# Designs tried in a protein design run: peptides against a protein of PDB entry 6NYY. Part 56

Target 1, 212 residues: chain A of PDB entry 6NYY
Amino acid sequence: KHFEQAIERVIGGLEKKTQVLQPEEKKTVAYHEAGHAVAGWYLEHADPLLKVSIIPRGKGLGYAQYLPKEQYLYTKEQLLDRMCMTLGGRVSEEIFFGRITTGAQDDLRKVTQSAYAQIVQFGMNEKVGQISFDLPRQGDMVLEKPYSEATARLIDDEVRILINDAYKRTVALLTEKKADVEKVALLLLEKEVLDKNDMVELLGPRPFAEKS
Target 2, 212 residues: chain A of PDB entry 6NYY as posed
Amino acid sequence: KHFEQAIERVIGGLEKKTQVLQPEEKKTVAYHQAGHAVAGWYLEHADPLLKVSIIPRGKGLGYAQYLPKEQYLYTKEQLLDRMCMTLGGRVSEEIFFGRITTGAQDDLRKVTQSAYAQIVQFGMNEKVGQISFDLPRQGDMVLEKPYSEATARLIDDEVRILINDAYKRTVALLTEKKADVEKVALLLLEKEVLDKNDMVELLGPRPFAEKS

## One batch from the design tools (peptide; made by RFdiffusion4, then SolubleMPNN)

Design b2_p15_3_s4 (from b2_p15_3, 5 letters changed)
Fold by OpenDDE base, seed 3:
Structure b2_p15_3_s4 (fold): chain B 212 residues (1-212), chain A 15 residues (1-15)
Amino acid sequence: as target 1 above (212 residues)
Amino acid sequence: SFDEELDKLIEEFWK
């Protein structure tokens, strides 16, 4: 009990009980977080969901906590599923509301950074080749790209392809699982916090064996 | 649109 509370305090910060979300905002957050949760549930290489909450904490209006795999190395497949999970909130908002929030924009930014890292830093794209360059850190003078303008254009094109693939995959998944997203969102609106057991009750067991 | 937003992010990524 004390250890879980300590971890919740460290990860979640102080529950700002003072920021009451308006009902419409709360609904948007619920569907956004449900999108992340359901995407993570049905993507094999996504991290297992531990907790999802629509209680505002710090700067975030909601959050999903996942059990990180104790791994330092990620495959291309794992990174793709992570991208899809990250896009889950955006896609859910699009499906249910026909509009996106600033949270969905931030998720797309994260996905974009991941895509560039995969192609430029990790050399995971066959067309670009086995290149490994450090991405410009925020605040570093944009050093001259260590590659030609032609290569830069190729990188950008392959980044677009990768992100669009992840987006389409997420759209297909959450469209298929639309009813599940709805169930999770509605339960979030009721309970504000869901755990793995709540998800199992709603959706059934996660279709992937927990990698011990 | 998603594509327009992505194009903007890509353009801004190198700024």
Scores: peptide ipSAE 0.521, ipTM 0.938, DockQ to the pose 0.739
Fold by OpenDDE base, seed 2:
Structure b2_p15_3_s4 (fold): chain B 212 residues (1-212), chain A 15 residues (1-15)
Amino acid sequence: as target 1 above (212 residues)
Amino acid sequence: SFDEELDKLIEEFWK
């Protein structure tokens, strides 16, 4: 308990107990977080859910906490499922509300960063080839790209393809599991915080064996 | 749209 709280404080910041979300905002957050949670639940290579909360912490209005794998090496499949999980909130908002929030935009930004990292840093795209370049850090002078304009365009195209694939995968998944997303969202609105046991009770056992 | 938003992100990624 104490260790989890400490990790939560480091990751989520101090709970702003005083921040009262409006009912509609709270509902949006619940469905957003439910989208992440359900996507993670049904994606094999996603990290297992530990906790999902709609209690505002720091700059976030809600969060899903996953057991971090002490993993330094990720496969392409793992990274794809992580992208899908990250898009889960956005897709949930689209399915249930027909609109997206700034949180959904931030998630797309994260996914975009991941896609570029996969293609440019990790050389995970066959069409681009086994290239490895450091991505510009936010605020660093964009040094001349160490590759041609044609290669840059190719990278951008392949990034778009990868992200669209992840998006379509997430849409398909959460559309299929729409009822589950709603169940999680509704329970979040009631309890504000769900753990793994709550998810098991609500959705049944996660269909993938947890690699211990 | 998703595609329009993505296009903007891609365009801005290298700026």
Scores: peptide ipSAE 0.521, ipTM 0.937, DockQ to the pose 0.731
Fold by OpenDDE base, seed 4:
Structure b2_p15_3_s4 (fold): chain B 212 residues (1-212), chain A 15 residues (1-15)
Amino acid sequence: as target 1 above (212 residues)
Amino acid sequence: SFDEELDKLIEEFWK
């Protein structure tokens, strides 16, 4: 309990008790966070959920905390599942509300950055090949791309394919688990904070063996 | 749409 609280303080920042969400906003956040939580629960290579909260912290209206794997090397499969988990909130909003929030847009931006990193920095795309280039830093003068315009277009196309794959995978998963997303969201609205034990009680044990 | 939003993000990425 004390260790979890310490991690919560470090990762989640100080709970701003001062931001009262309107009921409709709170509902949106609950379903958004439930989407992340459920996606992470049913994706093998996603980080296990430690805590999910709809209590506003810092600039975020809600958050899901995951047990950081002391892992320095990530596989393509792990990165894909992380992308899917990141899209979980957006997909949940789409399924339940037919609209997306700015939080969902920010998650897509994060996923886009991850996709470019995988293809351009890590060389994880066979069509683009084993290339490793630095991504343009925001604000740096557009240095001449070390690759041709044709290669740039290919990169963009493969990024789009990768993101769409992650999106479709997330849509399929959360559509299948729609009832679970709703259960988590409703319980979040009641308790505001859920831990791993709450998730186990609600959804059953996570279907993947925890890698010790 | 998702695709339209993604296209915008891709266009903005190199800018």
Scores: peptide ipSAE 0.526, ipTM 0.937, DockQ to the pose 0.684
Fold by OpenDDE base, seed 5:
Structure b2_p15_3_s4 (fold): chain B 212 residues (1-212), chain A 15 residues (1-15)
Amino acid sequence: as target 1 above (212 residues)
Amino acid sequence: SFDEELDKLIEEFWK
């Protein structure tokens, strides 16, 4: 309760600075957010959205609120589904508009960072092996890569494979669930904010047991 | 394309 109120206050404070979205921009945001929401709904290991909003917050055109799961440990499967959920907005834009926005580009950047982390920090790739090193932070001197050029190429190749796998999975899912994405988007355009109950009413109960 | 965009991101990731 207190945490929700704190989030609402932070959210409410940011909502007061709402830029007026043009109708076409609002439509794009609605379908983008619907893509995330539907992907999260139908991916077992993704965290479903608690709140979906197309109300601009500061520089953002829309926002998704996730339950802060204090999950410190993620499986490879969980990370993949999270990547797919992150790609959901992009894929939705592609399906419905045949074009992508800067939001879709930002999502791909996030997915790319996740893929590198999985391979080089978490050692989750069998070809690369059980390596673990810190990714260079933006602005840190690119320390000499602790691996050979051959290993660097292998890492990049495996990153590409992982991201393409997530992308294809997301395309398949949202193509199958295209009607659901549209339902969510249309309701977003009407209500501007959706919660879990709205999603249940539109899509039925989430097909996965709530992780207790 | 998605692949072209991804290639750019990969190239820039270590820069």
Scores: peptide ipSAE 0.519, ipTM 0.937, DockQ to the pose 0.694

Design b2_p15_4_s1 (from b2_p15_4, 6 letters changed)
Fold by OpenDDE base, seed 2:
Structure b2_p15_4_s1 (fold): chain B 212 residues (1-212), chain A 15 residues (1-15)
Amino acid sequence: as target 1 above (212 residues)
Amino acid sequence: EEELKKLAEERDKLE
């Protein structure tokens, strides 16, 4: 318990107990986090959920904690499932509220970064081909692109296709599991924090083997 | 789980 709290402080920062969300915002966060949690639960290559919270910490209004895999090599399928899990919050908001919020900005950034990395660093796109270029880091000067403007347009198009495919996959999953998302969201609104055991009680055991 | 005391956090930052 003390160790978990210490990790939560290091990773999550101090709980902003003073930041009281409005009921509608709290509801949005609950369904957003439930979307991540449920997507991660039912995607084989997603990291196992450890904890989900709608208690604001630092700049975050909610968060999910996952057990990371000590993995250096990722398949295209693994990266897709991770993208889908990352889109789970946005997709949940769309399914339940018919609108999107700014809460998914960091998620979209992560998904965008992953998509570009797959295409231009890992050579995982057939149309773009077996290429590997360094992506500019945040704050790096715009270096001259080692490829043509035509290739740049192709990359941008294929990135959009990849993200849209991940989005559609996530929509299909969370639509199928809509009742589960709602169960998790409602329990989050009640308890504010759920652990793996709460998820097992609500959804049953995760359908994929977890690394001990 | 005990070996992997590393937590990955996904946070929704509205700010």
Scores: peptide ipSAE 0.024, ipTM 0.607, DockQ to the pose 0.165; fails the geometry check
Fold by OpenDDE base, seed 5:
Structure b2_p15_4_s1 (fold): chain B 212 residues (1-212), chain A 15 residues (1-15)
Amino acid sequence: as target 1 above (212 residues)
Amino acid sequence: EEELKKLAEERDKLE
């Protein structure tokens, strides 16, 4: 318990006791976080959820903590499931509210970065091929790309395809599990913080083998 | 298990 709180403070900062979310914003955050949590619950290669919170910390409105996988190598399938989990918040907002918010900006950035890395760094796309280029670093003016304009267009197209596939997969999953997303969201609105045990009580045991 | 906790992911930025 003390160790968890210490980690939470280091990562999330101090809880903003003074920041009161409007009821509609808090509802949006609850369903957003529920989307992440449920997607992660039902995706085999997602990291196991430890905690989810809608209590604002620092600049964040909500957060989740996961049990890390002690792995150095990631498969394409693992990266896809991670992308889907990351899209879970946006997809939940779309399913329940029929609108999207700016809250998913960081999620979309992460998904975009992952998609580009898979294609141009890890060589995981069959059309682009087994290539590996350094991605532009933040603040670096990329004056010249190490590949042709035709390759650039192909990369852009394949990135879009990969992200769209992950999005569609997430939509399918959270649509199937819509009732579970709602259960989690409603309980978040009540308790503001859920742990793994709360998720097990709501959804049953996670359908994948947990590493002890 | 508690000692192996991953960094928390931030959601829904205020700005």
Scores: peptide ipSAE 0.019, ipTM 0.574, DockQ to the pose 0.173; fails the geometry check
Fold by OpenDDE base, seed 1:
Structure b2_p15_4_s1 (fold): chain B 212 residues (1-212), chain A 15 residues (1-15)
Amino acid sequence: as target 1 above (212 residues)
Amino acid sequence: EEELKKLAEERDKLE
């Protein structure tokens, strides 16, 4: 408990209990976080959920904590499931509200970064091939790209394909589990914070063996 | 298990 609180303070800052979200915004956040939570629950290679919260912290409206695996090597399948989990919030908003919000900006950034890394760093795309180069970081001088404009266009196209595939997979999953997303969202609106035990009580045991 | 806790990911940001 104390260690979790310390981590939460470092990551999320102090709970701004004083920032009262408007009821509609709080609802949006609850369904967004429920989308992440449910996607993570039913995706084999997603990190197990430890905690999900809709209590605003700093500039964040909601957050989730996961138990990381000490894993240094990732398969393409594992990276896809992680992308799907990351898209879970946006997809939930679309399913339940028929609209998208700015809340998924960081998620989209992460998904985009992962997609580019898979294609241009890990060589995981057959069309682009077994290439590996560093992605320019924000603030790095735009060094001349070591590839042609045609290759750049191909990379961009394949990134979009990969993200769209992850998005469609997430839509299919959360549509199938729509009732579970609703249950989690409603419970979040009531409790504001859920842990793994709350998820087990609500959804049953996670269908994947937790590596001890 | 506690040492393996990933840092909480911030999802929704206030503009």
Scores: peptide ipSAE 0.022, ipTM 0.598, DockQ to the pose 0.144
Fold by OpenDDE base, seed 4:
Parts: sequence; C-alpha cells; structure tokens
Structure b2_p15_4_s1 (fold): chain B 212 residues (1-212), chain A 15 residues (1-15)
Amino acid sequence: as target 1 above (212 residues)
Amino acid sequence: EEELKKLAEERDKLE
C-alpha cells in the first residue's frame, strides 16, 4: 500500500484535494474513465488495468494506471487495441451523452501520434509502403518533408482511416459492453477510485491471461 | 509486480 501510494505520487503527482468538480463534470469524467477501463478489460492486447480514479491529479480530471508490459516489439494488432483503449473515454462520452468534450484531447493526441508512427515510421500501411521517416518533433522547424505533397496527402488519409477504424472498433465494443461501462461509471461515482479487484467483482475475471 | 505499477495515464484535462 505505501509503495503503491509512493509510485502514484511520483507518477500522478499530488491529488488536488481542493479541486471540486461540478456534479455534471464528475459524471462525464466517470463515464470517460469507465470507457477506458472497460475497453482495456475486453481488449486482448490492452494493458491490464490496475487502478482507475476520478479524483483530479495535476492537470488531469481522472486517470488510469496500467501494468506495463516489458515489451520492446509491438504488432499492428497490439497497437490497434492500445488505440482502441485510448479512444474508450471519448467513445463512452458519445454513447452515453451524445456529445464530446475537450477532455479527450490528450487521448486524441496519443492516438494521432500512434497512427502516424505506424504509417510513417513502422511501415505498417500497405498503401504508403515500407517507408520510414522521422516525425517532426514539436518545435523543430518543419523542414522540407522528405516526401511529395501527394505522399503527404496519402499519409494523412491513411492516418484518418486507421483512427476511424480504431474508433469504429471501440464503438462496437463499448456498445456491446454498454451495461458494463455504466456499472463501472456508477461505482466510480460512489467510490471515486476503483482497483482491479473492484473490476473483477463488477465484470468478472478479465477474459485474457495477464502475461507477466 | 509492484515495481511494474509505473504506468499512469492522465485523462480529462481541465484545459
């Protein structure tokens, strides 16, 4: 317990005990985090959930902790499931509220970065082909792209396709598991923090073996 | 297992 709390403090920062979310905002966060949690629970290649919280930390309104995989090589399928888990919050908001919020900005950034990396760095797209380019870092002068404008447009189109595919997969999953998302969200609103055991009690054991 | 609890993802930003 003390060690976990220490790790949580190092990674998540100090809980902002003074930041009180409005009830509607807290509800949005609960369903958002429930979307991530449930998506991660039912996606084989997602990282196992350790903890989910709707207590604000730092600049975040909610957070989830996952068991890291000691993995250096990722398959396209693994990256897709990770993208779907990352989209779980946004998708949950859409399913339950019929609206989207700014809360998913970081998730969208991560998904976008992953999609570009898959297509431009890892050569995982058949249309773009077996190419690898360094992505411009934030603050690097966008020097001349090492590819044509036509290739740039192709990359942009294929990135959108990949993200949309991940989004559709996530919508399908969380629609199927809508009742589970609601159970998790409601329990989050009561307890504010859930662990793996709470998830097992609500949803049953995770259907995938945890690869240690 | 406890040492591996290092991945925290922050969700929902205030701004």
Scores: peptide ipSAE 0.024, ipTM 0.613, DockQ to the pose 0.145; fails the geometry check

Design b2_p15_4_s2 (from b2_p15_4, 7 letters changed)
Fold by OpenDDE base, seed 1:
Structure b2_p15_4_s2 (fold): chain B 212 residues (1-212), chain A 15 residues (1-15)
Amino acid sequence: as target 1 above (212 residues)
Amino acid sequence: DEELEELARKRDEEE
């Protein structure tokens, strides 16, 4: 209980009971969070869903809570599935509404950061090679880039390719599972909060063996 | 499930 509350505070902040979303905004958030939830459900290397909520918390309009794995090592495949799950909200909005909202800004930032880290920190791109550079943190003096302008362009191109591949994978998945996304979104609009059991009742058991 | 409960319990003990 305390741990769940602590994680909820870290992920969502304090519930602002006073922030009433407009019905259309609430609908957008429900489909956004349903996209995350369904992507996480059907991606093998996604973290198990614990809770999904459309109750506004702090600056967030909704959130999905996942069971944190104490995993220190990630494969490229695992990082891709995590990127796809993170894109799930944006992709759901596109599939159902044909529009882009600002709600995915933080997700796009996370995906972008992950893509850069894979290419320039983890050496996971063959074109860029087995290199590892520290990404400048926001506010650090941009010291001279340890690579040429040509390498910088290559990095930017390969980041775009990786993000686009993750995006296309997510579009394919959520298009296939479109009915499931809608079921989750509709149930979110009714209950505002769903847990793992609600997801099992709605979608059936997660198709991946839960490590006991 | 048991491993997840144990991980959750360990984290609750560290708070």
Scores: peptide ipSAE 0.005, ipTM 0.450, DockQ to the pose 0.043
Fold by OpenDDE base, seed 3:
Structure b2_p15_4_s2 (fold): chain B 212 residues (1-212), chain A 15 residues (1-15)
Amino acid sequence: as target 1 above (212 residues)
Amino acid sequence: DEELEELARKRDEEE
């Protein structure tokens, strides 16, 4: 009990008991987090879900905790599934509410960063080719891009294509699993926090063996 | 449990 609370304090920050979510906001967060959770459950290369919460902590209105694999090398397929999981919240909001909220800003940033890294750092795009450039660090003077403006436009176009492909894949998945997203969201509204066991009870065992 | 503890520790080192 005390140790779990200490880990929760370290990972989640102090539960600022002071941010009472409005019922509509709480519902939006529940479906958002359910989207992440369900996408992560049914995507083979997504990190296993440990905990999902709609209790506001720090800057987030909700969070999902995943067990990261000690993995140093990622395939293109693995990176795609991670992008899809990250888009799961936004896609869930769109499917259930037909509206977009600011809650996905950090997710969109992560997806954008991953897409750029795949194209300009990892050479994973055939049109751009086997290139590797350092992404400008936040606060560094925009060093002269080591590529032409034409290449910059190509990169931007291919980034959008990659993100849109991940988005479409996530829409297809969460549309197929729409009933599961709703079950998770409703249970989140009741319990506020779900663990892996709650997910197994609700959805059945995860279809992918966790590599121990 | 140990893996969760290690993850918690790594997050504390990144803050």
Scores: peptide ipSAE 0.007, ipTM 0.454, DockQ to the pose 0.102
Fold by OpenDDE base, seed 4:
Structure b2_p15_4_s2 (fold): chain B 212 residues (1-212), chain A 15 residues (1-15)
Amino acid sequence: as target 1 above (212 residues)
Amino acid sequence: DEELEELARKRDEEE
């Protein structure tokens, strides 16, 4: 309890109790966060869910907190499941509302960064090959790309393919688990905050053993 | 506690 609260204070920042979400916004956030939570629950290589909240913190309208893995090396499969979990919010909004909101901007940024890193830093793409280039930092004048314009286009295309594959995987998963996403979203609208025990009560035990 | 706080902070900064 005290340890979880300490982590919550560090990750979530101070709860901005002053931001009153409109009822429709609160509903959107609940389904968004439920999408993350359910995707993380049913993806083997996703981090275990600790807490999900629709109470605004910092710049976020909601958040999901996961148990950090003490892992330094990631497989392509692990990175894919992490991308799918990160897309879970956007995909949930699409499935339930048939519309997308600006709420997933940071998620899309994270997914995009992960996809580029896999292709241009980790050499995980067969078409691009076993190359490693530093990604331009925000604000660096990309004066000279270390690769040709043809290679740049190839990278951009392969990034889109990877993101689209992760998106399709997430759509398939959350469509299969649509009733579970709705259960989580409805309970979030009632309680505003759910923990791992609430998720176990709703969904049953997580189907993957927590690697200690 | 401090090490997990630092890990959480680093993740938020990488985000």
Scores: peptide ipSAE 0.008, ipTM 0.447, DockQ to the pose 0.144
Fold by OpenDDE base, seed 2:
Structure b2_p15_4_s2 (fold): chain B 212 residues (1-212), chain A 15 residues (1-15)
Amino acid sequence: as target 1 above (212 residues)
Amino acid sequence: DEELEELARKRDEEE
């Protein structure tokens, strides 16, 4: 109990018991988090879901907690599935509500950062080539880009392609699993917090072997 | 389960 609460504090921040979500906002958060949860459930290289919550914590209105794999090396496929999982909330909102919210800003930032890192740090894009440049950290002075403006445009284009491909993959997945997203969202609205066992009861066992 | 507990313990030791 104390340990779960400590992990929850580290991941979600302090429960702001004071943020009363309006019913419509709570519904949006439930479908957003259900999108993350279901995407993570059906993507092989996504981290396994441990907990999903629509209880506001810190700056977040909800969260999905995953078991992080202690790995230092990631394949392009693993990074793609992680991007898709991260897009799951935004995609769920689009599928169910036909609109997008500001709730996915941090997710989009993470996806954007991952896409740039794949292309300019890890050399994972054939058009850009086997290059590795440090991405400017937040607050670093815009150091002179070690590449031409033409290369910068190519990077920007390939980043957009990669993100759009991840988005389309996530749309396809969550459209196929639309009923599962609905089930998870409705159960979240009832229980506010779901664990792995709730997900197994609702969706069946995760299709991929969990590394024990 | 044991790896989860060990990860959990490592995080508590780093805080």
Scores: peptide ipSAE 0.006, ipTM 0.442, DockQ to the pose 0.060

Design b2_p15_4_s3 (from b2_p15_4, 9 letters changed)
Fold by OpenDDE base, seed 3:
Structure b2_p15_4_s3 (fold): chain B 212 residues (1-212), chain A 15 residues (1-15)
Amino acid sequence: as target 1 above (212 residues)
Amino acid sequence: DEELLKIAKEVDELR
């Protein structure tokens, strides 16, 4: 108990015990986190869910924790499933509420960064080709891009295509699993915190063997 | 050190 609390404190910051979310906001967070959780549950290459919470911590209103696999090499398929899982919150909000919130800003940032990295660092896009260059770091002088404006436009277009593909895949998945997203969201509203066992009881065993 | 990945909904305080 004390060790888990210490890890949670390091990762999430101090529980702001004082910020009582309004019921409607708490509902939005529950469905957002349920979207992440369910996407991660049914995507083969997503990391296994450990915990999902709608208890505000630091700047976060809710969070899902996953156990990453100890791997140094990622496939294009793995990166896509990770993007889909990351989009799960936004997609859930769209499916259930017909509106989007600012709560997915960090998720969109991560997805955008991953998409650019796949195209310009890992050479995973056939149209752009086998290129690898460092993305500009915050504070680096705008180093002249080692490519033309035409190539820059191509990169931007292919990034958008990749993100849209991940988004559509996530919409399809969470639409198929809409009842499961709702079950998770409702249980989150009741318990505020779910673990892997709660998810197994609710949804059944994860359909992908956890590589031990 | 099982690096836990956290997906968090951050409240963007639009200041």
Scores: peptide ipSAE 0.020, ipTM 0.569, DockQ to the pose 0.075
Fold by OpenDDE base, seed 1:
Structure b2_p15_4_s3 (fold): chain B 212 residues (1-212), chain A 15 residues (1-15)
Amino acid sequence: as target 1 above (212 residues)
Amino acid sequence: DEELLKIAKEVDELR
């Protein structure tokens, strides 16, 4: 307990008990986090959920904590499931509220970064081909792109295709599991924090064997 | 293992 709390403080920051979200904002956060949690539950290559919280910490209004696998090599399929899990919050907001919020900004940033990395660093796109170059880091001078403007346009198009495919996959999943997202969101609004055991009680055992 | 805890997502405050 104390050790988990210490890790949570280091990673998520101190709980902002002073930040009172409006009820509608709290509801949005609950459904957003439920979307991540449920997507992660039903995606084989997603990291196992440890904790989900709608208690504001640091600059975040809510968070989901996962146990990362000690994995250094990722397949295209694994990266897709991770993208879908990351889109789970945005998709949940769309399904339940018919609107999108700025709360998914960091998720979209992560998904965008992953998509570009797959295409231009890992060579995982057939149209772009087996190329690998470093993406500009924040603050790096815009070095001349080692490719033509036509290749730049192709990269941008293939990134959009990859993200849209991940988005559609997530929409299909969370639409199928809509009742489960609702259950998790409602319980989050009651308890504010859920763990793996709460998820098992709500949804049953995760359908994927935990790799020992 | 403490080192394996990763926050997958933070919902940023709406500025």
Scores: peptide ipSAE 0.025, ipTM 0.606, DockQ to the pose 0.143; fails the geometry check
Fold by OpenDDE base, seed 4:
Structure b2_p15_4_s3 (fold): chain B 212 residues (1-212), chain A 15 residues (1-15)
Amino acid sequence: as target 1 above (212 residues)
Amino acid sequence: DEELLKIAKEVDELR
């Protein structure tokens, strides 16, 4: 208990008990976090869920915590599943509310960064090829792109394709598991915090063996 | 130190 709380403090900051979410916002957050949780549950290469919460912490209105695997090398498939998990919140909002909110901005940023890294740093795109260049850091003067405008357009197109593919995969998954997303969201609205055991009780055991 | 990955929904308050 104390160790978990200490980790929570380090990762989440102090619970801003002071942010009273409106009931409708709290509902949106619950379904958003449920989307992340369920996507992570049913994606093989997603990290195991430890905790999901709709209690605001720091700048976040909700969060899901995962146990990262000690892994230094990632496959394209692993990165795709991580992208899908990251999109789970946005996709859940779209499925249940028919609208999108600003709440997925950080998720979209992460997905965008991952997609660019896969294409331009890791050489994981067949059309762009086995190239690797550093992404401009925020604040670096736009150094002359080491590639042509045609290559720039190709990169942009392939990034969009990759993100859209991840999005479609996530839509398919969470549509199939829509009832599970709703169960998790409703329980979040009741308990505000769920752990792995709550998820097992709701959804059954995670279908992928946790590599111990 | 198992770095727990946090997926946080940050609502950027439109300032």
Scores: peptide ipSAE 0.021, ipTM 0.580, DockQ to the pose 0.077
Fold by OpenDDE base, seed 5:
Structure b2_p15_4_s3 (fold): chain B 212 residues (1-212), chain A 15 residues (1-15)
Amino acid sequence: as target 1 above (212 residues)
Amino acid sequence: DEELLKIAKEVDELR
């Protein structure tokens, strides 16, 4: 318990106990985090869920914590499932509220970065091909792109396709599991924090064997 | 040190 709390403090920052979310915002956060949690639960290549919380910490209104596998190599499928899990919050908001919020900004940034990296760094896109370029770092002078404008447009198009595919996959998953998302969200609203055991009680055991 | 991947919802403080 104390060790978990310490890790939570390091990762989440200090619980801003002072930020009282409005009930509607808290509801939005609960469904958002439930979306992440459920997506991660039912995606084969997603990391195992450890904790999901709607207690504001640092700059976050809620969070889901996962146990990452120590791996140096990621497959395209693994990266896709990670993207879907990351989109789970936004998708949940869309499914349940028919609206999107600013709460997914960081998620979208991560998804965007991952998509670009897959296409221009890892060579994982057939149309763009086996290329690897360094992505401009935040604050680096816009170095001349080592590729043509046509290639730039192709990259942008393929990034959008990849993100949209991940989004659609997430929509399909969370629509299928809509009742599970709601169960998690409602329990989050009650308990504010759920662990893996709570998720097992709600959803049953995770369908994928936790590779030890 | 189990690097916990935190999916943090950073609420952009609408300044």
Scores: peptide ipSAE 0.024, ipTM 0.601, DockQ to the pose 0.080; fails the geometry check

